# Peptides against a protein of PDB entry 5T59: the designs that were tried, part 42

Target 1, 112 residues: chain A of PDB entry 5T59
Amino acid sequence: TTPTMQSTSLLTEHLGYPPISLVDDIINAVNEIMYKCTNAMEKYLMQRNIIGKKDFSDEIKIGTAKLESLLENSVDKNFDKLELYVLRNILSIPSDLLEENRFRLLHHEKLV
Target 2, 90 residues: chain B of PDB entry 5T59
Amino acid sequence: EHIRFQRLVQVCNKALEESIRKLQSWEKIHECFPNYGQTREGIENLTVCQQQVIKLWSNLSRVEFDAIFHERSIEEKLNQLDDLINKARS

## One batch from the design tools (peptide; aimed at target 1 L87 N89)

Design b2_p22_7_s1 (made by RFdiffusion4, then SolubleMPNN; from b2_p22_7, 10 letters changed)
Fold by OpenDDE base, seed 3:
Structure b2_p22_7_s1 (fold): chain B 112 residues (1-112), chain C 90 residues (1-90), chain A 22 residues (1-22)
Amino acid sequence: as target 1 above (112 residues)
Amino acid sequence: as target 2 above (90 residues)
Amino acid sequence: ESYSEEEIEETRKIIEEMRKRM
C-alpha cells in the first residue's frame, strides 16, 4: 500500500521517528560500506602495483573506479527497491486501520 | 503472527546479496584489469582482493544493520505493529 | 513485490516529501 500522511503520522508516533528515517539509515550505511570496500580494494592493489618491471597503477585506478561504478549502480537499484518495499509493505498500516475508529485504537494503546 | 521484522531482515539480506553479486563474478573483476590479470601475481592479488572485499562487505553490513535495528528498536516496534493489526482484526 | 511505474512514481514522490519535512 502507498504511504499516506495518516499512516506516516501514526507510524512516526509509534516508532518515535519517521519511517523514512530507518530507510535512510540503511541506505547511508550501505553507501558508507560500499566506499569502504572499494577504497580498501584500491589500496590493496596499489600496494601491489608493480609486477616485474611494469607499473600497473593507472590500470588499477581505472579498474577500481569501474568496479566502484558497477557497485554503485547495483546498490542504487537494489536499495531503491528495498526502500519502496519497506515503506509499502513493512512500515505500513492496512487500510482497515486507517479508519477513524482505528486511529483511536493506536492512540489509545500508546497512552495506556 | 510476527512477520514484519522477518520480512525486513529478508529484504535487507536480499538487497545486500544482489548488490555484491557483480563483485562475486571473477569475469567482471578480470575484465576491469585486463593486463594486470594476465600476470600470475596479478591474478593472485585480484583473487585475494576479491575475497577480502566480499568478506568486508558481509561483515560490515551485518554489524551496521544490526546496530541500526537495535538503535531504532525496530524488531520490537514491528512486532507491536503486528500485534496491533491482529488485535484490530479480531 | 512488483509495482507498476505509476505506483513507483507515486511512492517516490511521497518519499521525497517525507524527506523534505525532516
Scores: peptide ipSAE 0.465, ipTM 0.943, DockQ to the pose 0.899
OpenDDE base, seeds 1, 2, 4, 5: peptide ipSAE 0.463, 0.462, 0.463, 0.459; ipTM 0.943, 0.943, 0.943, 0.943; seed 2 fails the geometry check

Design b2_p22_7_s2 (made by RFdiffusion4, then SolubleMPNN; from b2_p22_7, 10 letters changed)
Fold by OpenDDE base, seed 4:
Structure b2_p22_7_s2 (fold): chain B 112 residues (1-112), chain C 90 residues (1-90), chain A 22 residues (1-22)
Amino acid sequence: as target 1 above (112 residues)
Amino acid sequence: as target 2 above (90 residues)
Amino acid sequence: MEYSKEEIEKTKEIIKKVRELL
């Protein structure tokens, strides 16, 4: 079910916040976690940048940047799908409840 | 009867698992460090690094997502939504 | 969890409009 202005308004009233706000929280959190992970990886390897007589600092920086980009792309793809799924299938109101004769039930239960 | 919150947890876990899959590939990691990974010590370091990052990803995501779900009271709200829908269809 | 390109675009447009009103 594709979200509408009507369903968004009703869900906002029910939740106390717009449905998209939950998705934003999730996406913001995973982005923060992602950069914490990549930062930890870089720091760990940079503390071990010298093997024998060779300094691999430049290779480590480039390599971790590549992995970060790879992770970013994967996160973006998968959480874009998550956003659509949540708004269409989880935080959604069936059409039968969007009819004028039926969505009064939502108001009634909210006020009681 | 209550299905929406379960689905939310499932799709979150799926997104997290699919996102970290590339880092679970030793081949992908090694490709990013072609010379470093040709040394015994480098391979050992990359192996430990890979394991630690995956654990960090899992632990942080669990803690942060649980916090979000709690702050937004989403389990309760989704259960209520399920109940409203079921009641309307009765 | 799979969507057509058309469905994705329609949903994104709606989300955009919703965000503009919030």
Scores: peptide ipSAE 0.274, ipTM 0.925, DockQ to the pose 0.737
OpenDDE base, seeds 1, 2, 3, 5: peptide ipSAE 0.273, 0.269, 0.270, 0.271; ipTM 0.926, 0.925, 0.926, 0.925; seed 2 fails the geometry check

Design b2_p22_7_s3 (made by RFdiffusion4, then SolubleMPNN; from b2_p22_7, 11 letters changed)
Fold by OpenDDE base, seed 2:
Structure b2_p22_7_s3 (fold): chain B 112 residues (1-112), chain C 90 residues (1-90), chain A 22 residues (1-22)
Amino acid sequence: as target 1 above (112 residues)
Amino acid sequence: as target 2 above (90 residues)
Amino acid sequence: EEYSEEEIKKTREIIEEVRKRL
């Protein structure tokens, strides 16, 4: 189901935070992890940049940058899908429960 | 009965797995280091690097996502949501 | 698990609206 301001408000009350905040945390975390991984890779290889008296520093920098870009694109794509799925199918309220009579029920259950 | 949190974990894992898939390709990694990968030592270094980065990705993701889920109490909240919905339909 | 362009657009609009409110 497509999120609405009504469902968002109800879920915010239930969660104690807007549903999007969870997604933001997840996306921020994976982005941080992504750069930690690429940084670690570059540092590891840069410590091993000399092979047979040849300096591969430039190739390593370019190569790791390419891998970072590939990972960035994949992360963006997959976690955009994740965001949509979470907000539409996980952090969602069925439409039948958003009707006026059922809306009160959800609110009532929280208060009791 | 409780399905939402399970789905959350599943889609998170799927997104993580799909995201790292390209780094799991030795061919793609080697293509990024064409000359470095022509040396024995280079191949060895790239192999270790690939393994380490994948492990780092998996380990950090597990730790960070679990921390988020805990801080947001999302399992409990999603279970409650399932219960509320099921109760309303009964 | 595939969404129409319209569904995606509506979802993103709501997301942005929520972000503006916060």
Scores: peptide ipSAE 0.391, ipTM 0.937, DockQ to the pose 0.840
OpenDDE base, seeds 1, 3, 4, 5: peptide ipSAE 0.359, 0.375, 0.358, 0.356; ipTM 0.935, 0.937, 0.935, 0.935

Design b2_p22_7_s4 (made by RFdiffusion4, then SolubleMPNN; from b2_p22_7, 10 letters changed)
Fold by OpenDDE base, seed 3:
Structure b2_p22_7_s4 (fold): chain B 112 residues (1-112), chain C 90 residues (1-90), chain A 22 residues (1-22)
Amino acid sequence: as target 1 above (112 residues)
Amino acid sequence: as target 2 above (90 residues)
Amino acid sequence: MEYSEEEIEETRKIIEEVRKKL
């Protein structure tokens, strides 16, 4: 079910916040976690950048950057799908409840 | 009867699992460090690093997502939504 | 969780419209 302004309004009233706000929280969280992970990886390896007589600092920086990019792309793709799924299938109101006679149900239950 | 919150948890877990899949591939990790990974010590470091990152990913995501769900009272709200829908259909 | 590009674009458009009004 595709979100509508009406369903969004009703859900916002029910939730106390717009449905998209939940998704925003999730996406912001995973992005923060992602960068914490990649930063930790880089720091860990940079502390171990010298093997024998060779300094692998440049390779480590490039390598971790590549992994970060791969992770970013994967996160973006998967959580974009998540956003769509949540808004279409979880935080959604069935069409039968979006009829005129059903609009009062959510509102009525809240007022009573 | 209550299905929406369960679905939310499921799709969140799936997204997290699919997102970290690339880092779970040793081959992919090694490809990013072709010379470093040719050394014994380098392999050891990469192995530990990979394990730590995956663990960090899993732990942080669990804590942060649970916090979000709590702050947004989403389980309660989704259960209520399920109930409302069921009432309307009865 | 599989959607066509058309469905994705349609949903994004709606989301953006909602964001503008909020």
Scores: peptide ipSAE 0.227, ipTM 0.922, DockQ to the pose 0.751
OpenDDE base, seeds 1, 2, 4, 5: peptide ipSAE 0.226, 0.221, 0.228, 0.223; ipTM 0.922, 0.921, 0.922, 0.921; seed 4 fails the geometry check

Design b2_p22_8 (made by RFdiffusion4)
Pose (drawn by RFdiffusion4):
Structure b2_p22_8 (pose): chain A 112 residues (1-112), chain B 90 residues (1-90), chain P 22 residues (1-22)
Amino acid sequence: as target 1 above (112 residues)
Amino acid sequence: as target 2 above (90 residues)
Amino acid sequence: EETAEEILKKAEELAEKYPEVP
């Protein structure tokens, strides 16, 4: 289903937070990991940048950064689909409920 | 009958697996370090990276998301939502 | 209401960008 204002309003009430807030926590979280990994990888190599008698410091900075940007694209790509797949199929509303009062059952839930 | 939360786990894992796939390929890894990878020690060091970075990627994400799913009780909110739409359709 | 409008706008933009997504 396509998201609607009622679903965002109702789901915000059921969840206690807007549906997007969960998506923010995920995207923001995986990005932090992405950089944590690349930074960890660069330092592992920089203290191993000299093999034999040659110094590969330049190649490592370029390589570690060249990898980081490829994840920035792939992650932004794959988690936007997640931002869509979730708001459409998981935090989702059918027509059975907004055509004939979903408000009854949510109000009913919070009380009885 | 509880089906929506398992989906959330499936879609998260699905996004992560696709997010890291280009790093599982030794080829593209060596492309970023062509000269460095032509040395024996370089090959050994790069192998230690991709295998450890993938493990770190998997572990950090697994722990946080399980934590995020806890701080927001999403498993319950969705289980309440799944079994609630059923009561409505009935 | 502002957050809901933002969610809908983002969802429309993403639906146009990724139409293959069910």

Design b2_p22_8_s1 (made by RFdiffusion4, then SolubleMPNN; from b2_p22_8, 10 letters changed)
Fold by OpenDDE base, seed 4:
Structure b2_p22_8_s1 (fold): chain B 112 residues (1-112), chain C 90 residues (1-90), chain A 22 residues (1-22)
Amino acid sequence: as target 1 above (112 residues)
Amino acid sequence: as target 2 above (90 residues)
Amino acid sequence: SEIAQETLKRVEELTKKFPDVP
């Protein structure tokens, strides 16, 4: 179900934080991991930039940048989908529970 | 009964797996280093590098995501949410 | 709330971008 003001509020109360905060944590983490990976790759190859009499530093820098871009695009796409799915299907409240009586019940259960 | 946390883990794993898929392609890796990859030593370096990156991706994501889930108590919270929903529908 | 509005906005934008996501 698509998030609403009501569901977001209820979930925030339940979680102790807004649902989007979890998603942001996940996305921030994967972005950090992504750059750590590409940085590690660049450093590894740059330490091995000379083969024979040829220096491949420029090619390594360009190549690593291309891989980074490739990974960025993939991460962006897949985790945008993840965000949408999570907010709709995982961190969500069914519409029937958003009815007045069910809303009160949910609130009551939390307080008890 | 409890399904939401399982789904969260599944979706996270899927996103991680799909994201790294391009780097798992040797052809794509090699294309980024056309001349470097023409040397034996270059190929060896790229091979090791590819393997290490994939492992690093997997290990870091596992550790970091588990930490997030723990810090946010998301398993407990999602289980509670499942319980509330199930109870309301009973 | 601002956060709630942001959430809805992001979901709306992502829905447009990924209409196939359930």
Scores: peptide ipSAE 0.752, ipTM 0.956, DockQ to the pose 0.972
OpenDDE base, seeds 1, 2, 3, 5: peptide ipSAE 0.751, 0.751, 0.751, 0.752; ipTM 0.956, 0.956, 0.955, 0.955

Design b2_p22_8_s2 (made by RFdiffusion4, then SolubleMPNN; from b2_p22_8, 9 letters changed)
Fold by OpenDDE base, seed 3:
Structure b2_p22_8_s2 (fold): chain B 112 residues (1-112), chain C 90 residues (1-90), chain A 22 residues (1-22)
Amino acid sequence: as target 1 above (112 residues)
Amino acid sequence: as target 2 above (90 residues)
Amino acid sequence: SKVAEETLKRVKELSEKFPEVP
């Protein structure tokens, strides 16, 4: 299904927070993890930047930046898909439950 | 009976797995370090680095996502949602 | 609400970008 004003309100009441807040937490977390990973990689290699008489610092910096970009693109794509799926299929209310009688039922169940 | 939380975990894992796939490719790693990777020591360093990054990705994501799910009580809330839906349809 | 409106907007944009997502 597709989120509506009604379903979002009901889910917010049920969850105690807007559904999108969970998604934002997930996305923020993975972004933080992503940069921790790329930073760790750069630091590890920069500590090993000299082999023989050659200094590979510049190549390491460029290479890690490229990998970071690849990871950023992949994370962006996959977690955008995740957001869409979660909001449609997990944090969603079937249309039949959005009818007036069912709406009241959900409200009643929450209050009781 | 309860399906939503299971699906949430599944799609999170899928997104994480798909995201890290590029870094799991040795070829792609090597391409980013064409000269460094032509040395024995460079190859060794890149190999270890790749392994460590993948492990870090896996470990951090597990810990952080579990924390989020706990803080948001999402398993309980999704189970309740499943129950409400099933009850309404019965 | 503002948050609800943002939600609908993002879903709409994402649905257009990723039509393959069920």
Scores: peptide ipSAE 0.756, ipTM 0.956, DockQ to the pose 0.974
OpenDDE base, seeds 1, 2, 4, 5: peptide ipSAE 0.756, 0.756, 0.756, 0.756; ipTM 0.956, 0.956, 0.956, 0.956

Design b2_p22_8_s3 (made by RFdiffusion4, then SolubleMPNN; from b2_p22_8, 10 letters changed)
Fold by OpenDDE base, seed 2:
Structure b2_p22_8_s3 (fold): chain B 112 residues (1-112), chain C 90 residues (1-90), chain A 22 residues (1-22)
Amino acid sequence: as target 1 above (112 residues)
Amino acid sequence: as target 2 above (90 residues)
Amino acid sequence: SSVSEEILKRVEELSKKFPDVP
């Protein structure tokens, strides 16, 4: 189901916030988690950058950057799909409920 | 009767699992550190690092997503939405 | 509303990017 002005208004009233706010919270959270993970990985390895007599700092920096990019691409793809699915199928109102009688029912239930 | 919140949890878990899948591959990890990973100590460090990152990902996502769901009262709101829809169709 | 227009725009763009998502 594609969102409409009516469904968005009803959902916003029901939720107390716009539907996209929940999605934005989720996406912002996973992005923050992602960078915490990659930062932790870099810090852990950089504390262990010398093996024997060789310094692997440059390789570690490049390698962790590659992993970060890989994770960024995967997060972007999977959570874009999540956003689309949530807005269509979870935070949605069936079209038959947007008719006059059913629409009034939703408003009535909220107001009483 | 209540299906929307269950679906939300499912799709969140799926997105998290699919997102971390590349980091679960030892081959992908090793490819990023070709010389470092040729040493015994390097392999040990990468192994521990991989395990810790995956655990950190899992733990942080659980805590943060649960916090969001609680702050937004989304389970209650989605259950109410299911009830309203079912009532309207009855 | 501006909010509804934003949501619709995002859904439209994402639907083009992921036509297989239900």
Scores: peptide ipSAE 0.711, ipTM 0.953, DockQ to the pose 0.888
OpenDDE base, seeds 1, 3, 4, 5: peptide ipSAE 0.703, 0.707, 0.707, 0.711; ipTM 0.953, 0.953, 0.953, 0.953

Design b2_p22_8_s4 (made by RFdiffusion4, then SolubleMPNN; from b2_p22_8, 12 letters changed)
Fold by OpenDDE base, seed 5:
Structure b2_p22_8_s4 (fold): chain B 112 residues (1-112), chain C 90 residues (1-90), chain A 22 residues (1-22)
Amino acid sequence: as target 1 above (112 residues)
Amino acid sequence: as target 2 above (90 residues)
Amino acid sequence: SSIAQETLERVKELTEKFPDVP
């Protein structure tokens, strides 16, 4: 189901935070992880940059940057899809429970 | 009965797996280092690097996502949500 | 609320970008 003003408010009350906050945490985390991975790659290869009297430092830097871009594009796409799915199907309230009477019941159950 | 948290874990894992898939391709790795990868030693270094990065990706994501889920109490909250929905429909 | 409206807008934009996501 598509989020509404009502469902977002109810979920915020239930969770103690807005649903998008969880998604933002996840996205921020994966971005940080992505950077750590590419940084680790660069450092590992830069420690092994000379082979057969040739210095491959420039190629390593460029190559690592290309891999970072590739990973970034994939992360962006897949976690945008994740955000959409989570907000529609996981952090969501069925439409039948958003009716006036059902709304009151959910609120009551939380307070009791 | 409780399904939402399981789905959250599944979709997170799927996103992580799909995201790292391109780095699992040796061909794509090698294309980024065309001259370096033409040397025996370079190939060996790239192979080890690829394996280590994939492992790092998996380990860090597990630790960080578990921390987020814990801090947000999301399993408990999603279970409660499932219970509320089921109760309302009964 | 502002954050609720932001949520709806993000979902709308993502829906248009990824129509195949259930």
Scores: peptide ipSAE 0.739, ipTM 0.955, DockQ to the pose 0.950
OpenDDE base, seeds 1, 2, 3, 4: peptide ipSAE 0.738, 0.738, 0.738, 0.738; ipTM 0.955, 0.955, 0.955, 0.955

## One batch from the design tools (peptide; aimed at target 1 Y85 L87 N89)

Design b2_p23_1 (made by RFdiffusion4)
Pose (drawn by RFdiffusion4):
Structure b2_p23_1 (pose): chain A 112 residues (1-112), chain B 90 residues (1-90), chain P 23 residues (1-23)
Amino acid sequence: as target 1 above (112 residues)
Amino acid sequence: as target 2 above (90 residues)
Amino acid sequence: LDFDEIDLEEYEDEIKEYREMNE
């Protein structure tokens, strides 16, 4: 189902937060991890940048950054599909409820 | 009958597995360090990275998301939503 | 909707629209 304002309004009330806030916490979280991993990998190699007698510091900075940017694309790509797949199928509304008052059951839930 | 939350777990895991796949390939890893990877110690060091970074990636994401799912009670809100649409259709 | 069938070139504007609706 395609998202609607009633679903965003009703689901915001049922959840206590807009449906997108959960998606923000996920995207924001994975990004922090992505950089935490790459930074951890660069330092592991920089203290191992000299093998034998040669210094590969330059190659490592380029390699670690060349990897980081590839995840920035793949993660932005795969988590936007998540941002879509969730708002359409998980935090979702059928027609049975907005055609004939979903308001009854949510109000009924908060009370009885 | 409780089906929507398990989906949220499936879609999160699905997104993560695809997000890291290019790092599971030794080839693309060596492409970023071609000269460094042509040394024995370089090969050993790069192996320690991709296997540890993947494990770190899996662990950090597993812990946070389980935490985010807790701070927002999403498993319950969705279980309440799943069993509620059923009562409505009935 | 299947997750593997989502093409972002077709859905990019809808994702932005949906985000704005939720904001």

Design b2_p23_1_s1 (made by RFdiffusion4, then SolubleMPNN; from b2_p23_1, 11 letters changed)
Fold by OpenDDE base, seed 5:
Structure b2_p23_1_s1 (fold): chain B 112 residues (1-112), chain C 90 residues (1-90), chain A 23 residues (1-23)
Amino acid sequence: as target 1 above (112 residues)
Amino acid sequence: as target 2 above (90 residues)
Amino acid sequence: LDYDEINLEEEKELIEKYRELSR
C-alpha cells in the first residue's frame, strides 16, 4: 500500500509520531554502529601495524577506508529498501480502512 | 493475527544481514590489505578483526534496535493496528 | 512487495515523496 497524506496523518495520530521518525531512528542507529565498527577495525589493526621490521600503517589506513566506503554504500542501499518496505507494508493503512465508515473507526478508538 | 511487528523485525534483520555481507567475504577483506595479508601475522590479525567486527555489528544492532522499538512502543502500536484492521474486516 | 523485490533505481522519487508527506 502506497502512503498518502491521509494515511500518514492517521498513523501519526496513532503512533504519536510520524512513521518516518521510526525509520530515521533506525537509520541513525545503523550509521552510528557502522562507524563504530570501522573505527574499531582501524584501531585494532593500527595497534598491530608493525610486522617484523615493516610498518604497514599507511596500508592499514587506506584499506580500512576502503572497507568503510564499501559498508557505507551497502548500508545506504539496504536501508533505503528498508524505508520503502516499512512505509508500504508495515506502517500502512489498507484502503478499506480509509473509507468513510472505517475512517471513523480510527478516530473513534482514540477518543474512547 | 499480529503480523506487522514480526515483519518489522524480519526486514530489519534482512537489511542488517545484507549490509554486512561483503565484510563477511575474506577475499574482500584481503584485497584491502594486499601486503599486510601476505604475512602470517597479518592474516591472523585480519581474521580476528573480521570476526570481531561482525560480532560487534550484530550485537550493537540488536541492542540499539530493541531500544528504539521499546522507546517508540512500536510492538504495541503495530499490534493495535493489526487489531483495528482485523476488526474492520470482520 | 518483499524486501528483495524492491528496486531502488525505479523508486528513488518515491522515497522523497514519502518523506515529504511527513514534512
Scores: peptide ipSAE 0.412, ipTM 0.943, DockQ to the pose 0.837
OpenDDE base, seeds 1, 2, 3, 4: peptide ipSAE 0.404, 0.406, 0.407, 0.406; ipTM 0.943, 0.943, 0.943, 0.943

Design b2_p23_1_s2 (made by RFdiffusion4, then SolubleMPNN; from b2_p23_1, 11 letters changed)
Fold by OpenDDE base, seed 2:
Structure b2_p23_1_s2 (fold): chain B 112 residues (1-112), chain C 90 residues (1-90), chain A 23 residues (1-23)
Amino acid sequence: as target 1 above (112 residues)
Amino acid sequence: as target 2 above (90 residues)
Amino acid sequence: MDYDEIDLSEVKEEIEKYRELSR
């Protein structure tokens, strides 16, 4: 099912917020979590940057940055898919219920 | 039948699992720290770090997503949506 | 539609269309 202006309006009324707002909350949360994870990793390793006579600080900084980029790409890909899936399959109204008579019924049921 | 909220939880878990998959690879972790990972202590540190990051990812995502779902009352709203659709088709 | 069946090549364009509806 493809979202329409009509379905978006109906869902917004039902939810009390636009469907996209839920997706935005999810995406914002996972991005925050992502950077917390990479930051924690860098800090943990930087506290253990010297082994023997060698200082691995530069390698740790570069390595954690690479992992961050890898995670960013994966998060971007998978949560773009999630957004599309949610909007098409979860926060959606079947087309048969968007007919004029069905539309009014759905709206009426909410008000009662 | 209520199906939408279950699907939401499933797809969220799927996206989270797929996103962290590459960090679960020891080979990928080691490749980012080629010299550090050649030392005994380095390997030990990387091993602990990898485990901690994965746990942190799992724990934070659970807490934050549950909070979002609660704040948005999404389970109730999706159940109501299922009910409305089923009622309209009956 | 299954999550695994989503084609990445069309995702960004479709998302933009849907976001325009919410503006």
Scores: peptide ipSAE 0.493, ipTM 0.945, DockQ to the pose 0.756
OpenDDE base, seeds 1, 3, 4, 5: peptide ipSAE 0.493, 0.493, 0.492, 0.492; ipTM 0.945, 0.945, 0.945, 0.945; seeds 1, 3, 4 fail the geometry check

Design b2_p23_1_s3 (made by RFdiffusion4, then SolubleMPNN; from b2_p23_1, 11 letters changed)
Fold by OpenDDE base, seed 4:
Structure b2_p23_1_s3 (fold): chain B 112 residues (1-112), chain C 90 residues (1-90), chain A 23 residues (1-23)
Amino acid sequence: as target 1 above (112 residues)
Amino acid sequence: as target 2 above (90 residues)
Amino acid sequence: LDYDEIDLNEVKEEIEKIRELSR
């Protein structure tokens, strides 16, 4: 189900933070990991840039950049999907619970 | 009974796996280093590098995501949400 | 909705709409 203002508010109250904050944490983390991975790869290869008296530094830099771009695109795609999935299917409240009577139940459980 | 947290873990793993899939292709790696990869030593370096980056990806993601889940108490919160929903429907 | 069933063509637009709710 698509998030609404009501569901977002209720979930924020339940979680103690907006649902989007969790997604942001996840996305920020994977982005950081992504760049750590590509940086590590570049550094590893740059330490091994000379083979047979040939300097491959330029090729390594370009190649690593290409891989980074490839990974960026894939991360962007897949974690956009993840964001939508999480907000629709995980951090969501069924419509039947958004009614007034069900809303009371949620508040009652929280207050007790 | 409790399904939401499991789904969260599953979708996170799915996204991570799909994201790294192209880097698991030797052909894709080699294409980025066409001349470097024509040398024996270059191939060896690329092979090790590919393996290391995939492992690093997996390890870092596990550690960081677990930390996030813990800091956000998301398992508990999602379980509670499941319970509330189930109670409301019973 | 399964993760694999998400239409990429609508993802960006839908995310934008959702994020507006949190502002």
Scores: peptide ipSAE 0.515, ipTM 0.947, DockQ to the pose 0.749
OpenDDE base, seeds 1, 2, 3, 5: peptide ipSAE 0.512, 0.510, 0.513, 0.511; ipTM 0.947, 0.947, 0.947, 0.946

Design b2_p23_1_s4 (made by RFdiffusion4, then SolubleMPNN; from b2_p23_1, 9 letters changed)
Fold by OpenDDE base, seed 4:
Structure b2_p23_1_s4 (fold): chain B 112 residues (1-112), chain C 90 residues (1-90), chain A 23 residues (1-23)
Amino acid sequence: as target 1 above (112 residues)
Amino acid sequence: as target 2 above (90 residues)
Amino acid sequence: LDYDEIDLEEEKELIEEYRELSR
């Protein structure tokens, strides 16, 4: 189901916040987690940057940056999908409930 | 009966799993460290690092997403939404 | 719509539209 102004308003009233706010929380969280993971990886490897008298610091920095980019692209893609899915399939109101008579029912349930 | 929250959890897990898929590939990891990964010690370090990152990803996401769901009372709200829809259709 | 069935190339513009609905 495609979100509309009406459905968004009704869901906002029901949730106490706009549906997109939940998605934003999720996306912000995963982004934070992503950078924590890549940072941890870099730090771990940088503490082990010297092997056989050779310093691999530069390679580690470049490599971890590449992995970060790879993960970032994947996160962006998959959580864009998630956003669409959530807004269409989870935080959605069927068309039959958007009719006037059903709209009143929703308000009635909330006010009672 | 109540399906929306279950779907939310499922899609979150799906997105998380698909996002980390590339990091689960040893080949992808090794490609980023071509010389470092040619050493025995480097391989060992990368192996441990890969495992730890994946675990960290899983653990942090679980904790943070659960916190979000709780703070937003989303299970209750989605269950209520399911109930409203079911009631309207009955 | 299944998660795996979503094609982002066709849907990217809709994301922005949906976000604007919440403003």
Scores: peptide ipSAE 0.359, ipTM 0.940, DockQ to the pose 0.833
OpenDDE base, seeds 1, 2, 3, 5: peptide ipSAE 0.350, 0.344, 0.350, 0.353; ipTM 0.939, 0.939, 0.940, 0.940

